# Peptides against a protein of PDB entry 8YR4, part 47

Target 1, 309 residues: chain A of PDB entry 8YR4
Amino acid sequence: PRGSPALQLVVLICLGLMGLERALNVLVPIFYRNIVNLLTEKAPWNSLAWTVTSYVFLKFLQGGGTGSTGFVSNLRTFLWIRVQQFTSRRVELLIFSHLHELSLRWHLGRRTGEVLRIADRGTSSVTGLLSYLVFNVIPTLADIIIGIIYFSMFFNAWFGLIVFLCMSLYLTLTIVVTEWRTKFRRAMNTQENATRARAVDSLLNFETVKYYNAESYEVERYREAIIKYQGLEWKSSASLVLLNQTQNLVIGLGLLAGSLLCAYFVTEQKLQVGDYVLFGTYIIQLYMPLNWFGTYYRMIQTNFIDMEN

## One batch from the design tools (peptide; made by RFdiffusion4, then SolubleMPNN)

Design b1_p12_3_s4 (from b1_p12_3, 6 letters changed)
Fold by OpenDDE base, seed 2:
Structure b1_p12_3_s4 (fold): chain B 309 residues (1-309), chain A 12 residues (1-12)
Amino acid sequence: as target 1 above (309 residues)
Amino acid sequence: SSLQAAQLAAES
């Protein structure tokens, strides 16, 4: 934000908090590992209690693995409200100024409600795109990269490879299946709009329908439109279930391969029992934000299309 | 369940 040093400082603090979230995503599994190892070794209560207390505090800062409910994420979201309001207002004023620069002929040819809808869609699309990119997509990709580096450096290179292959396959299949299902979603939305338009037209012509005793015909046509809509809705919903199941299968295979490899190295005394638990915990933690990646990808695509129009 | 419903709600 140019012109407000206070808002620039808030942006820097928010970026710092995002960096802290990335550090917490590494530290929380490490502390959980340490608890499991201390429990296995029957360590003295004072050491165990300190490690557990530290873990719980870090987990409070992180917020359960989704990041959305953690103290750091909540603080970031709170501080970002002013930045979002400034950005939204600036975009809205730019769009409004541009609309006033348009020719009188353009304004006379359009309904005021359509002009306001264009302005609102433009503002929402820009602000939505920025929020999804900065707070969801970029951090998730960063966490994956950090995870690959961590497992490659502190575990055997085979773990880094498993995480890399699992996450690459997950992201690729998420994109491909999301693009595939977008056809079903568009078909559903088109049929929904057509069904709604038919219902509105039938109700606006109610007197004419009554005059010709065509009520049973209009109800039957509406029933047929609903059945057609439900057939498309089923395809859309079934495609979402297929996406989620495909994602679950990829993560399950990654967990299986990595957990078997961890178990093997624990039996050979190359890794500790806590390292087995760390791997499982860390992969599940990476999975939680990735479950929303398909939704974010679709929203980003929609917002880009809405900005081009 | 809740995740699918939240995903459907975010998609609506």
Scores: peptide ipSAE 0.023, ipTM 0.707, DockQ to the pose 0.632
Fold by OpenDDE base, seed 5:
Structure b1_p12_3_s4 (fold): chain B 309 residues (1-309), chain A 12 residues (1-12)
Amino acid sequence: as target 1 above (309 residues)
Amino acid sequence: SSLQAAQLAAES
């Protein structure tokens, strides 16, 4: 961004973090291969445990791969919020300034288009909710239950317990943090509506603004309203990053506990190397759709509130 | 787009 050296530094840090994500995408498979080789060679427990712990730490940093909610991706997204806000604010102010240069006839014709967009959001929300419930929420819950049953029957009761505790804690924290985030979202939406109402009022008074040559004053008032909105938007977006990082931490702890236990049982010849691969793959597979669970829960909650209203 | 951008888009 031109004019802010601080935001330029944030962009450079975000580019560096993107480079680190690419390095992790190569290192994680290498460490995974090394674990499989060490298990095959019946390596000493100390070397195996260190390699497993290092793998899980790298996997915590990476998350579920490209576009995942890993620590590095969450940190990048958190830092990028201010860059996105700067760009959004600049575009909104350019559009608003350009609208004040347009003819009165163009402003009178647009009121009908805004009402249509609100109606389209309502209809899309109900249809989207049903689709997310049927195609994402229910299958994800089914996959968790199937996973608990599978690990309890074919591995050991301890694996079923780890998956149960991990997924129960994940779901509980997802609900609790999502309910906490709803306060920030409501405050953001209220301020968005107030900012939009101010823009509409300024555009309705276009003749008066033009008569007094007050376009610069109205643009500055709109800028102040956008800055206030962006302060609330930052809290909403930062709370989402916190949710995703909390989810990543819970899955990381479950992956650590289960991977160490699996590696231990492979060293005791109670499980095969393939069972270690299966456990790690299955936990990561469960994690991929669960990243969206907080979004789905919030969409469900919002749509129910909007239907009551 | 990142899963997070898609989450934010589903959240908007």
Scores: peptide ipSAE 0.023, ipTM 0.709, DockQ to the pose 0.336
Fold by OpenDDE base, seed 4:
Structure b1_p12_3_s4 (fold): chain B 309 residues (1-309), chain A 12 residues (1-12)
Amino acid sequence: as target 1 above (309 residues)
Amino acid sequence: SSLQAAQLAAES
């Protein structure tokens, strides 16, 4: 944010906290591995107790693997509120200023409520887009890259390849299926708005409807509009289930291939039992935010389209 | 699933 050094410092702190979240995503599985190895080796209680205490503290900082419930993520979100409010207010004032610069013909052709709704959508779209890009998409891609590097360096090139292929396939299918779903969602939203507009129009004309005893006709037309909406809603919801099932299948195949390979290397004494647990834990941590990637990608696309209109 | 419901709720 230009003009406030305090908000610039908050942005830098938030970026530092995002870096710390990435470090925690690597360290938490490593400490969990170390606990399993120390338990397997029957290590002295003092070493085990320190490692467990350190793990629990790191896990408190990280949260439940989604990254959204950890202390670091909550602190980042808290600090970002002021930056978001500043950005929102600036975008809102820019849109409002631009609306006042538009020709009188543009204002006379539009209802004031429509103009305000466009301004509110534009402000929300820009602020939402920036937040989703910075806090969800970029961190998830960074965690994948860090994961590929980590597994390639500390396990074997085969693990890095499995993670790379699994994540690349997952992301590609998520994008393709999400773009396909977006058509159904747009059709649903258009029909929802049309159904709502019909209900409002019927209620505003209540006296006329009552005068002509047309209540049954208006109810029937509203029912037909609801049935049409529900048919589109079903397609949207069914396409979401298909996305989630496709994602789950790719995850399952990646987890199967990597877990079998890890188990094989443990049997060959090239890896420890803790390394098997690390792989499974780390992969699950990568997949949890990826489940939301389709939603984030769709929101990004919608927000870009809402900014172009 | 709770994830689907949360996705639907974040999408609504």
Scores: peptide ipSAE 0.022, ipTM 0.701, DockQ to the pose 0.622
Fold by OpenDDE base, seed 3:
Structure b1_p12_3_s4 (fold): chain B 309 residues (1-309), chain A 12 residues (1-12)
Amino acid sequence: as target 1 above (309 residues)
Amino acid sequence: SSLQAAQLAAES
């Protein structure tokens, strides 16, 4: 972004964080291999515990294997919000200013396209929600229950308890933080609609605006409305980062507790190396679809509220 | 990246 050295620094930091994510994507498998080797060699507990703790820390930084919900990714996403908002605002103002230079006939054709876009967003959201509920939420809840039963029966009851506590805390925090976020999203959507309505009204009154040479005044009013919208969008997006980070912390704690306990039982020859691999893989597999649970829970709530009205 | 982008895209 030309003109703001602060945003340029943020871009450089985000690029550095993207580099760190790539390093983590290499380091995490290496540390995982090292754990498997140390378990196979029956290495001393101190070396194993340190390597497991280091792996879990790296996995916390990386997130669910794709780097999409790790601490580094969340920090990148958080910092990038301001850069995105600056770019969006600049593009929107350039488009809006250019539209005030265009002929009246262009403005009359726009009503159909905006209504269609709102309708398409509504329909795609409902269809996406239903598909996610059926194909991701319900199966993931089933997999959690099956996992708790499996780890309680075939592992020590402590593993089932760790998975139960981790997933219960994850779901509870996901719901609570999602409900808290819904306030910011509603405020954002209301302000988006108000900003859009102002733009439409200004463009419908284009002849009057042109007659009074008020183009600069309407652009400034639109800029103020965008700034107000972006203040609410930032709260919404920042709250999403907070949700993802909270989820990452809960899974990280569950992975740490379970991986240390599993490693300990492998050293005592009560579990096999394969059981350690199974536990870690299963927790990560549960984590990936659960990241979306908050989004879809909100969409369910919105659709239920919209059906009650 | 894809999951967050898809979450943001599904939320937008």
Scores: peptide ipSAE 0.023, ipTM 0.701, DockQ to the pose 0.284

Design b1_p12_4_s1 (from b1_p12_4, 9 letters changed)
Fold by OpenDDE base, seed 1:
Structure b1_p12_4_s1 (fold): chain B 309 residues (1-309), chain A 12 residues (1-12)
Amino acid sequence: as target 1 above (309 residues)
Amino acid sequence: MKEFLEFEKAAE
């Protein structure tokens, strides 16, 4: 943000907190490994208790589970509110200024309420896109890269390769299936709008419908439009289930392959029992944000289309 | 899945 050094500092702090989140994503599995190793070795209680306490503290900072945001993420989100508000207001003012620079002929051809709705969509689109890229997409990709590097360096190159192949296949299938699904969603939304338009038209022409006793005919036309919509809705929903199942299968196969390999290396005394637990924990942790990647990809596409309009 | 559908609806 140009012109506010305070907001620039907040952005830098938010970036620092994002870096800390990435560090926590590596450290939490490592501390969990260490607990398992200390338990296996029957280590002294004091060492175990310290490691457990440290793990729980790191886990509090990171957050964990479906829908639980960590302390660091919540703090980052809280600080970001001011940056978002500043950015939104700046975009809104730029759009509003640009609207005043447009020709009188452009304004006479459009309803003011439609213009404002387009401006609001444009602002929401830009701010949404930026937020999704910076806080969801880029961090998730970074966590994958960090994971590949970590497993390649500390386990074996084969583990890094398994994670690389699994995540690459996952991302590729997510994109391809999401693009395929987008056709069904567009068709659904178009049919929804057409169904709604027919209902509005029938109600606006209520007197004419009554004059001709055409109520049954209009109801039947509306029924046909609903059935057509539901057929498209079903395809959209079924394609989502297919996406989720495909994603689950890819992660399941990657987890299976890596877990079997890790178990083998533990039996060969090349890895510790804790390393097996680390691998499983880390893969599950990578999977959590990836479930939303298809949604983010689509939101990015929608937001780009809404910015071009 | 439900949150995904709600997020999909909130993004439309």
Scores: peptide ipSAE 0.008, ipTM 0.544, DockQ to the pose 0.571
Fold by OpenDDE base, seed 4:
Structure b1_p12_4_s1 (fold): chain B 309 residues (1-309), chain A 12 residues (1-12)
Amino acid sequence: as target 1 above (309 residues)
Amino acid sequence: MKEFLEFEKAAE
């Protein structure tokens, strides 16, 4: 944000908090590993209690099930509200200024309410895009890279390879299936708008419909539009289920391969029992934000297309 | 759109 040093500081703090979230994503599994190892070794209570307390504190900072529920993530989100509002307002003012620079002929040919709705969608899309890129996409990619490095250095190159192959396949399939889904979603949205327009037109022409006793005809036309919409909605929803199942299958196979390998290395006394737990925990932690990656990628694509129009 | 995105987020 140019012109506000306070907002620049908030952005820097948000980036620092984002770095802290990445560190927590590595540390939490490590501390959980250490607890399992200390329990296996029957370590002294004081060491165990300290490690457990530290783990719970780190887990509080990180959060539980979604990347947005942790103290650090919530604090980041809270601080980001001001940056988002500043960015939104700036984009809105730029669009509004640009609308005033457009020709009188352009203004006479468009309904003011449609123009404002397009402007509001455009601003929401840009601000959403930036937030999703900075706080979801980039961090998730960073966590994957950090995970690959961590497993390659501290476990074995084979674990890093499994994570790399799993995540690369996951991302590739997510992109490909999301692009394929986008076609069905666009068709659905277009048909939804057409169905709504038909209903509005029929109701606006209510007197004419009554005069001709055409209510049954208008109802049947609306029914046909709904059936066509539902056929596209079904394709959109079914394609989402297919995406989720494909993603789940890839993660499941990666988890299976890595867990079997980890179990084997534990039996060979090359790894500890805690390392098995670390691997499983870390893969699940990587999966949680990745589940949303398809949604983020679609939003990114939609927002880019909505910016081009 | 936001509500639909939130609904689709809640369904994923």
Scores: peptide ipSAE 0.014, ipTM 0.468, DockQ to the pose 0.144
Fold by OpenDDE base, seed 2:
Structure b1_p12_4_s1 (fold): chain B 309 residues (1-309), chain A 12 residues (1-12)
Amino acid sequence: as target 1 above (309 residues)
Amino acid sequence: MKEFLEFEKAAE
């Protein structure tokens, strides 16, 4: 935001809070590991109580693992409201200024209400895209990279490789299946709009339908349109279940491979029991934001299409 | 945003 030093400071604070969220994502599993180790070793109560209290405090700062429910995330979101409002207003004013620069002939040839609706969609699309990229996509990718580095350095290169392969396969399959699914969703939405248009047209022509006693015919046509819609809806919904199941299988296989390897290294006394728990909890923690990645990817695609229009 | 994500997740 050029021109407001206060908003620049808020952006810097938000970036700092994002860095803190990444640090919490590493620290929380580490403290949980330490609790398990201290319990296994029958450590003194004072050490255990301090570690548990610290873990709970870190977990409060982090929140429920989705990255959106923690104290730090809520504080970031609250501070970001002013930045978003400034950005939105600036985009709206730029669009509005540009509309006033357009020729009278252009304005006479278009419905003003349609132009404003396009401008509002464009503004919401740009601001939405930026927010999703900065607060969801980039942080999730950063967490994956941090996870790979962490497991490669503190466990073994094999754990880093398992996480890398699992996450790469997960992301690739998520993109591919989401793109494949988009075809069914587009077909469903097109048929929904066609079904709605038929219902509206039948109701607008109510007098004509009544004059010809065609009510039963219009109801049957509407039924056929609904059945066709439901056939596409089923394909869309079934494709979502397939996406979720595919994602679950990839994470399950990665968790299985890594857990077996971790258990083996614990039996060889190369790792502690807490390290097994850390691996499982950290993988699940990485999975939670990734489950939303398909939704974010689709929103990004929609926002790009809405910007081109 | 949460409402839109919830709406998209509820519309999914």
Scores: peptide ipSAE 0.006, ipTM 0.441, DockQ to the pose 0.204; fails the geometry check
Fold by OpenDDE base, seed 3:
Structure b1_p12_4_s1 (fold): chain B 309 residues (1-309), chain A 12 residues (1-12)
Amino acid sequence: as target 1 above (309 residues)
Amino acid sequence: MKEFLEFEKAAE
């Protein structure tokens, strides 16, 4: 944000909090490993209690699972509200100023309410897109890179290779299947709009429909439109199930390969029992944001296309 | 799964 040093500072703090989230994503599995090792070694209660307390505190900062945002993420989101509001207002004012610079002939040829609705959708799309890119896509890619580096340095190059191959295959298949399913989604949305338009047109022409006693004909036309919609909805939904299943298979294979390798290295006393648990927990942590990557990718593509039009 | 579908619908 040019012109507000306070908002620039808030952006820098948000970036710092994003870096802290990445650090927490590495530290939480490490502390969980340490707990498992201390339990295995029958370590003194004081050491165990300290490590557990530290783990729970780090887990509170990180957050847990789908739907529970961590303290750091909530703080980042809270601080970002001001940046978002400033950005939205600036885009809205730029669009509004540009609309006033347009010719009278342009204004006479368009419905003012439609132009405002396009502007509001455009601003929401831009601000949404920026937020998804900065807070979901970039961090997820960073977590993958950090994960590959971590496993390559602290375990073995084979673990880094498994994570690299798994995540690369996951991302590639997510993109390819997402692009493939986008045609079904577009067809569904087009047919939904056409079905809705038919219902609206029939109801707006109610007097004409009554005059010709054509209610049964309009109901049958609406039924045909619904059946056509449901056929496209089924294809869209089935393609989503296929995406999710493909993603699940890739993660399952990566988890299997890495877990077997970890178990083998533990049997050879090259790794500890805690390292097996660390691998499993870390892969699950990488998987959680990746499950949404296909949605973010589609949203990014849609918002880019909507900005070019 | 439901959240994914709801988020897909909310993004439309």
Scores: peptide ipSAE 0.013, ipTM 0.559, DockQ to the pose 0.678

Design b1_p12_4_s2 (from b1_p12_4, 8 letters changed)
Fold by OpenDDE base, seed 1:
Structure b1_p12_4_s2 (fold): chain B 309 residues (1-309), chain A 12 residues (1-12)
Amino acid sequence: as target 1 above (309 residues)
Amino acid sequence: MDEFLAFEKAAE
């Protein structure tokens, strides 16, 4: 934000908090590993109690892994409200000034209420998209990269390869299935609008419908439109279930392969029991934000298409 | 799943 040093400082603090969230995503599994190792070694109570207390504190800062429940994430979101409001207001004022620069002929051809609704949708879409990119998409990709590096350096190159292949397959299938689903969703939305338009036209022509005793005919036409809509809605919903199931299978296979390999290395005394627990917890932690990646990808595509029109 | 559907509807 140009012109407010206070808001620039808030942005820098928010970026620092994002870095802290990434650090917590690595530290929490490490402390959990250390607890398991200390328990396995029958370490003294004082060392165990300190490590458990530190883990619980780090877990409080991180939260439940859904990105919205951690203290650091909530603090970041709270601080970001002012930046978002400033950005929204600036975009709204730019759109509003641009609308005043448009020709009288342009204004005479459009309803003022439709123009404002398009402007509000455009502003919310741009500000929402930017927030999703900065706070959800980029951090999730960063966590994957950090995970690959971490497992490659501290475990073995094979673990980094498993995570890389699993996440690459997951992202690729998420994109491909989301693009396939977008066709069904567009068809559904088009049929919804057509069904709504038929209902509006029938009600606007109420006197004519009543004059010809055509109420039963209009109801049957509306029924046919609903049946067509429900057939497309079913395809959209079924495609979502298929996406979720495909994602679960990919993560399940990655977890299976990595867990078996980790268990083998523990039996060979190359890794500790805590490292097995770390791998499982870290993969589950990476999975939580990835579940939303398909939604973010579609939102990005929709908002880009809406900005080009 | 319901939160995902709710988020899909909120993004429309």
Scores: peptide ipSAE 0.015, ipTM 0.591, DockQ to the pose 0.666
Fold by OpenDDE base, seed 2:
Structure b1_p12_4_s2 (fold): chain B 309 residues (1-309), chain A 12 residues (1-12)
Amino acid sequence: as target 1 above (309 residues)
Amino acid sequence: MDEFLAFEKAAE
């Protein structure tokens, strides 16, 4: 934000907090590994208690599990509210100023309320897109890269390759299936709007419907429109189940391959029992934000289409 | 699943 040094500082703090979230995503599994190793070695209670307390504190900062955002993420989100409001207001004022610069002929040819609604949608789409890119997409991609580097350096190149292949396959299938699914969703939404329009038209013309005793005919036409909608809704919902199942299979296969390889290296005394637990925990942690990637990808596509209109 | 569907409906 140009012109407000305080808001620039808030943006820098938010970027620092995002870096801290990435560090927590690596540290939490490491501390969990260390707990498992200390338990296996029957280490002194004081060392174990300190490591457990540190883990729980790091886990509080990170959050996760049941959709709970961590303290760091909540603090970032709270600080970002002012930046978002400033950015939104600036875009709205620029659009509003530009609308006042347009010719009288343009204003006479358009409904002012439709123009404002388009401007509000456009502003919301731009600010939404920016927020999703900066806070969800980019961080998730960074976590994947960090994970690949971590497993390649601290385990073996084969673990890094497994994670790379699984994540690449997961992302590719998520994109491809989401694009395929978008066709069914668009068809569903078009049929929903057509069904709603018919209901509105029938109700607006209720006097004519009553005059001709056509209520049963209008109800049957509405039933046919609902059946057509439900056929498209089923395809949309079934395609979502297929996406989720495909994602689950990729996760399951990646977890199986990596867990078997990790177990083998533990039997060969090249890795510790804690490293097996670290692998499983870290992989599951990487997959949690990826489950939402299809939703983010769709939101990005929608926001681009809404910005072009 | 319901939160995902609710989020999908809220993005419409």
Scores: peptide ipSAE 0.009, ipTM 0.542, DockQ to the pose 0.548
Fold by OpenDDE base, seed 5:
Structure b1_p12_4_s2 (fold): chain B 309 residues (1-309), chain A 12 residues (1-12)
Amino acid sequence: as target 1 above (309 residues)
Amino acid sequence: MDEFLAFEKAAE
């Protein structure tokens, strides 16, 4: 935000909090590992109690793995409200000023309510796109990279390779299946609009429908339109289940391969029992934001299409 | 899944 040093400082604080979230994502599994090791070694109560208290505090800062529940994430979201409002208002004013610069002929040829709705969609799309990129997509990619580096350095190169292959396959399949699913969603939305248009036309012509006693005919036509819509809705929903199942299979296979390898290295005394728990916890933690990646990708695509129109 | 669908609907 150019022109407000206070909002620039808030953006810098939000970026710092994002960095802290990434650090917490690494530290929480490490502290959990340490608890498991201390329990296995029958360590003194004071050391265990301190490590548990520290873990719970870090977990409070991080939250429940859905990015919305942690203290740091909530604080970031709270601070971001003012930045978002400033950005939205600036985009709205730029669009509004540009609309006033357009020719009288352009204004006479268009419905003012449609132009305003396009402007509002355009503003929401730009601000939404920026928020999704900065707070969801970039952080998720950063967590994957940090995870690959961490496992490669502290476990073995094979663990880093398993995570890399699993996450790259996951992302690729998520994109491909999401693009495929977008066709069904577009068809569903087109049929929804057509079904709504029929209902509106029937209600606007209510007197004519009553005059011809055509109520049963209009209800049956509306029923047929709903059945066609539900057939497309089913395809859209089924494609979502297929996406989620495909994602679950990829993560499950990666978790299986890595867990077997980790268990093997624990039996060879190359790793500790806590390292097995760390691996499982960290993979599940990486999966949580990735489950939403398909939604973010679609929202980004929709917002780009809405900006081009 | 339901939260996902709810978030998908809230973004439309």
Scores: peptide ipSAE 0.015, ipTM 0.574, DockQ to the pose 0.625; fails the geometry check
Fold by OpenDDE base, seed 3:
Order: C-alpha cells, then sequence, then structure tokens
Structure b1_p12_4_s2 (fold): chain B 309 residues (1-309), chain A 12 residues (1-12)
C-alpha cells in the first residue's frame, strides 16, 4: 500500500508476526524435547517447571492443532483486516474508475448488475488470492525449508533427506491429484448449474406445464438431472477421499522411516529420547498446514483463470 | 474431514 505509511507499518508488523510464527514452529518442538530430556534425566523441579511454563507460553503464542488459532496468528489476522479493506477498496475504485472510462456503446451492450457482479468477484478473487499466497502457501513452503535445514544441521543428514523426500513427494502428489480432481469438480459444478437452471425454467413455465399436464414429465427430467449430478458429486467426493488417503500414506511412510531411524540412533546413544519426540512433533506440525495445500493450490489456480477471463 | 469438505464447498 504505497499511499499510507500506517498501512505499510501494519504490513511490516504482519510480516514480522509471520516470521515469529516460523520461529515458534521450530521452538515449540525444541522445548517439548527439552521437557522429555529433563524428565528422563530426573532434573530438578525448578528447571522442569520453568521449561514447561515456557513451552505452554510458546504453545499459547503458536496455537494448537485443528481449530485452535494462536495468539500471533489471531493478532496477524486482526491487523490484516485493515490492509485487506484498503486493498479491496483500492481494487474496487480502480475497477469502477475503469468502467467509467469505457465507451457508452460498451455500457449499452452490458447489464449493469452483471458488470457489478464481475467486479465484486474480481475484487474478492484478487484479495483472496493475495491472502492465501502470503499467509498460507508461502509460510508453509518456508516451514518445510526451515524443517529440512533444521534436521540437516541438528540431526543426521539422513533426517533432512527423509523430510525432503517426504515433503517433495507429498507436494507433487497433492498437485497431481488436485489437478486430476479439478476435472470432476468442474463437471459437477456445470451439472449442478444445469440441474438448477432446469428446475427454475420448469417453475417459471408453470402455466405451460399445467396446460399440457406435463408435471410428471418435468419431475422425471429433474430426477434424471439429479441422478447425473449425484454421479458427478460421488466422483468428486471419492477423489477427495483418495487425495486425503494418499497424503496420509505419504506422511505415514515418512513418519515411519524417520521414527525408526531416530529410534535406532537413540539406541546407539547418538540421540536422546527427546529427539525422537521432537521429530514426531515437528513432522505432525509440518503436516497440519500441508493438509490444506491442495485446496489452496486449487483456489490459486481458479482465481488466476478467473482473472484472465 | 468434514471441515475440509465444508471449506472446499465454501471455496466454490
Amino acid sequence: as target 1 above (309 residues)
Amino acid sequence: MDEFLAFEKAAE
């Protein structure tokens, strides 16, 4: 936002908070490791209590798993509302100004309500796309890179390789299966719109349907349209289950390989028991945002196609 | 699973 120093500062604060979230994603597993090590060593209560309190505080800042947003994420989201509103308003005003610069012939050939709906969709798509890219996609990729670097430096290079192969395979399969699934989803949405249009047309022509006693015929045509829709809906839903199962399998195999290797190194006294717990915790933390990556990728792809049209 | 399906339906 070039026109408001205050909003530029808010963007910088949001970027700083994003960096803090990345740091928390590394620190939380480390503090959990330290708790496990202190418990294993039967360390003094004061050291344990301090480490547990620090861990819980870091977990409060980070947030929990599914459905629990952290303090840092909530603060970032709250601050971002003003930036989003400014960006939306600026895009809307640019579109509105551009519409007023268009020829009278263009305006006479278009329905005003359709133009406004296209403008609103365009603005929503741009602001949504920007938010998903900046706050979900880029941070998730950064967390993966940070994870690979962390495991390569503080563990054996084999752990970094396992995480790299697991995450690369996960991302590749997520993209490929999401692109494959998008065909079924588009077919479903097209058939939904066609089924809805038939219902609306039948109801708008109610008098004609009554005049010809064609009610049973219209109901049967609507039933056929619903059955066709449900067949496509089933394919869409089944493809989602396949995506989720594929993702779960890849993460499960990565977790298995890394956990076995970590357990082996703990038995050889090269790693501590806390390192095993750190590995498992960190992999699960990397998995949580990745579960949504296919949805984000699809939304990005759809929004780009909608901006080109 | 259901939240993922709901979010995917809401993003259409």
Scores: peptide ipSAE 0.015, ipTM 0.601, DockQ to the pose 0.751; fails the geometry check

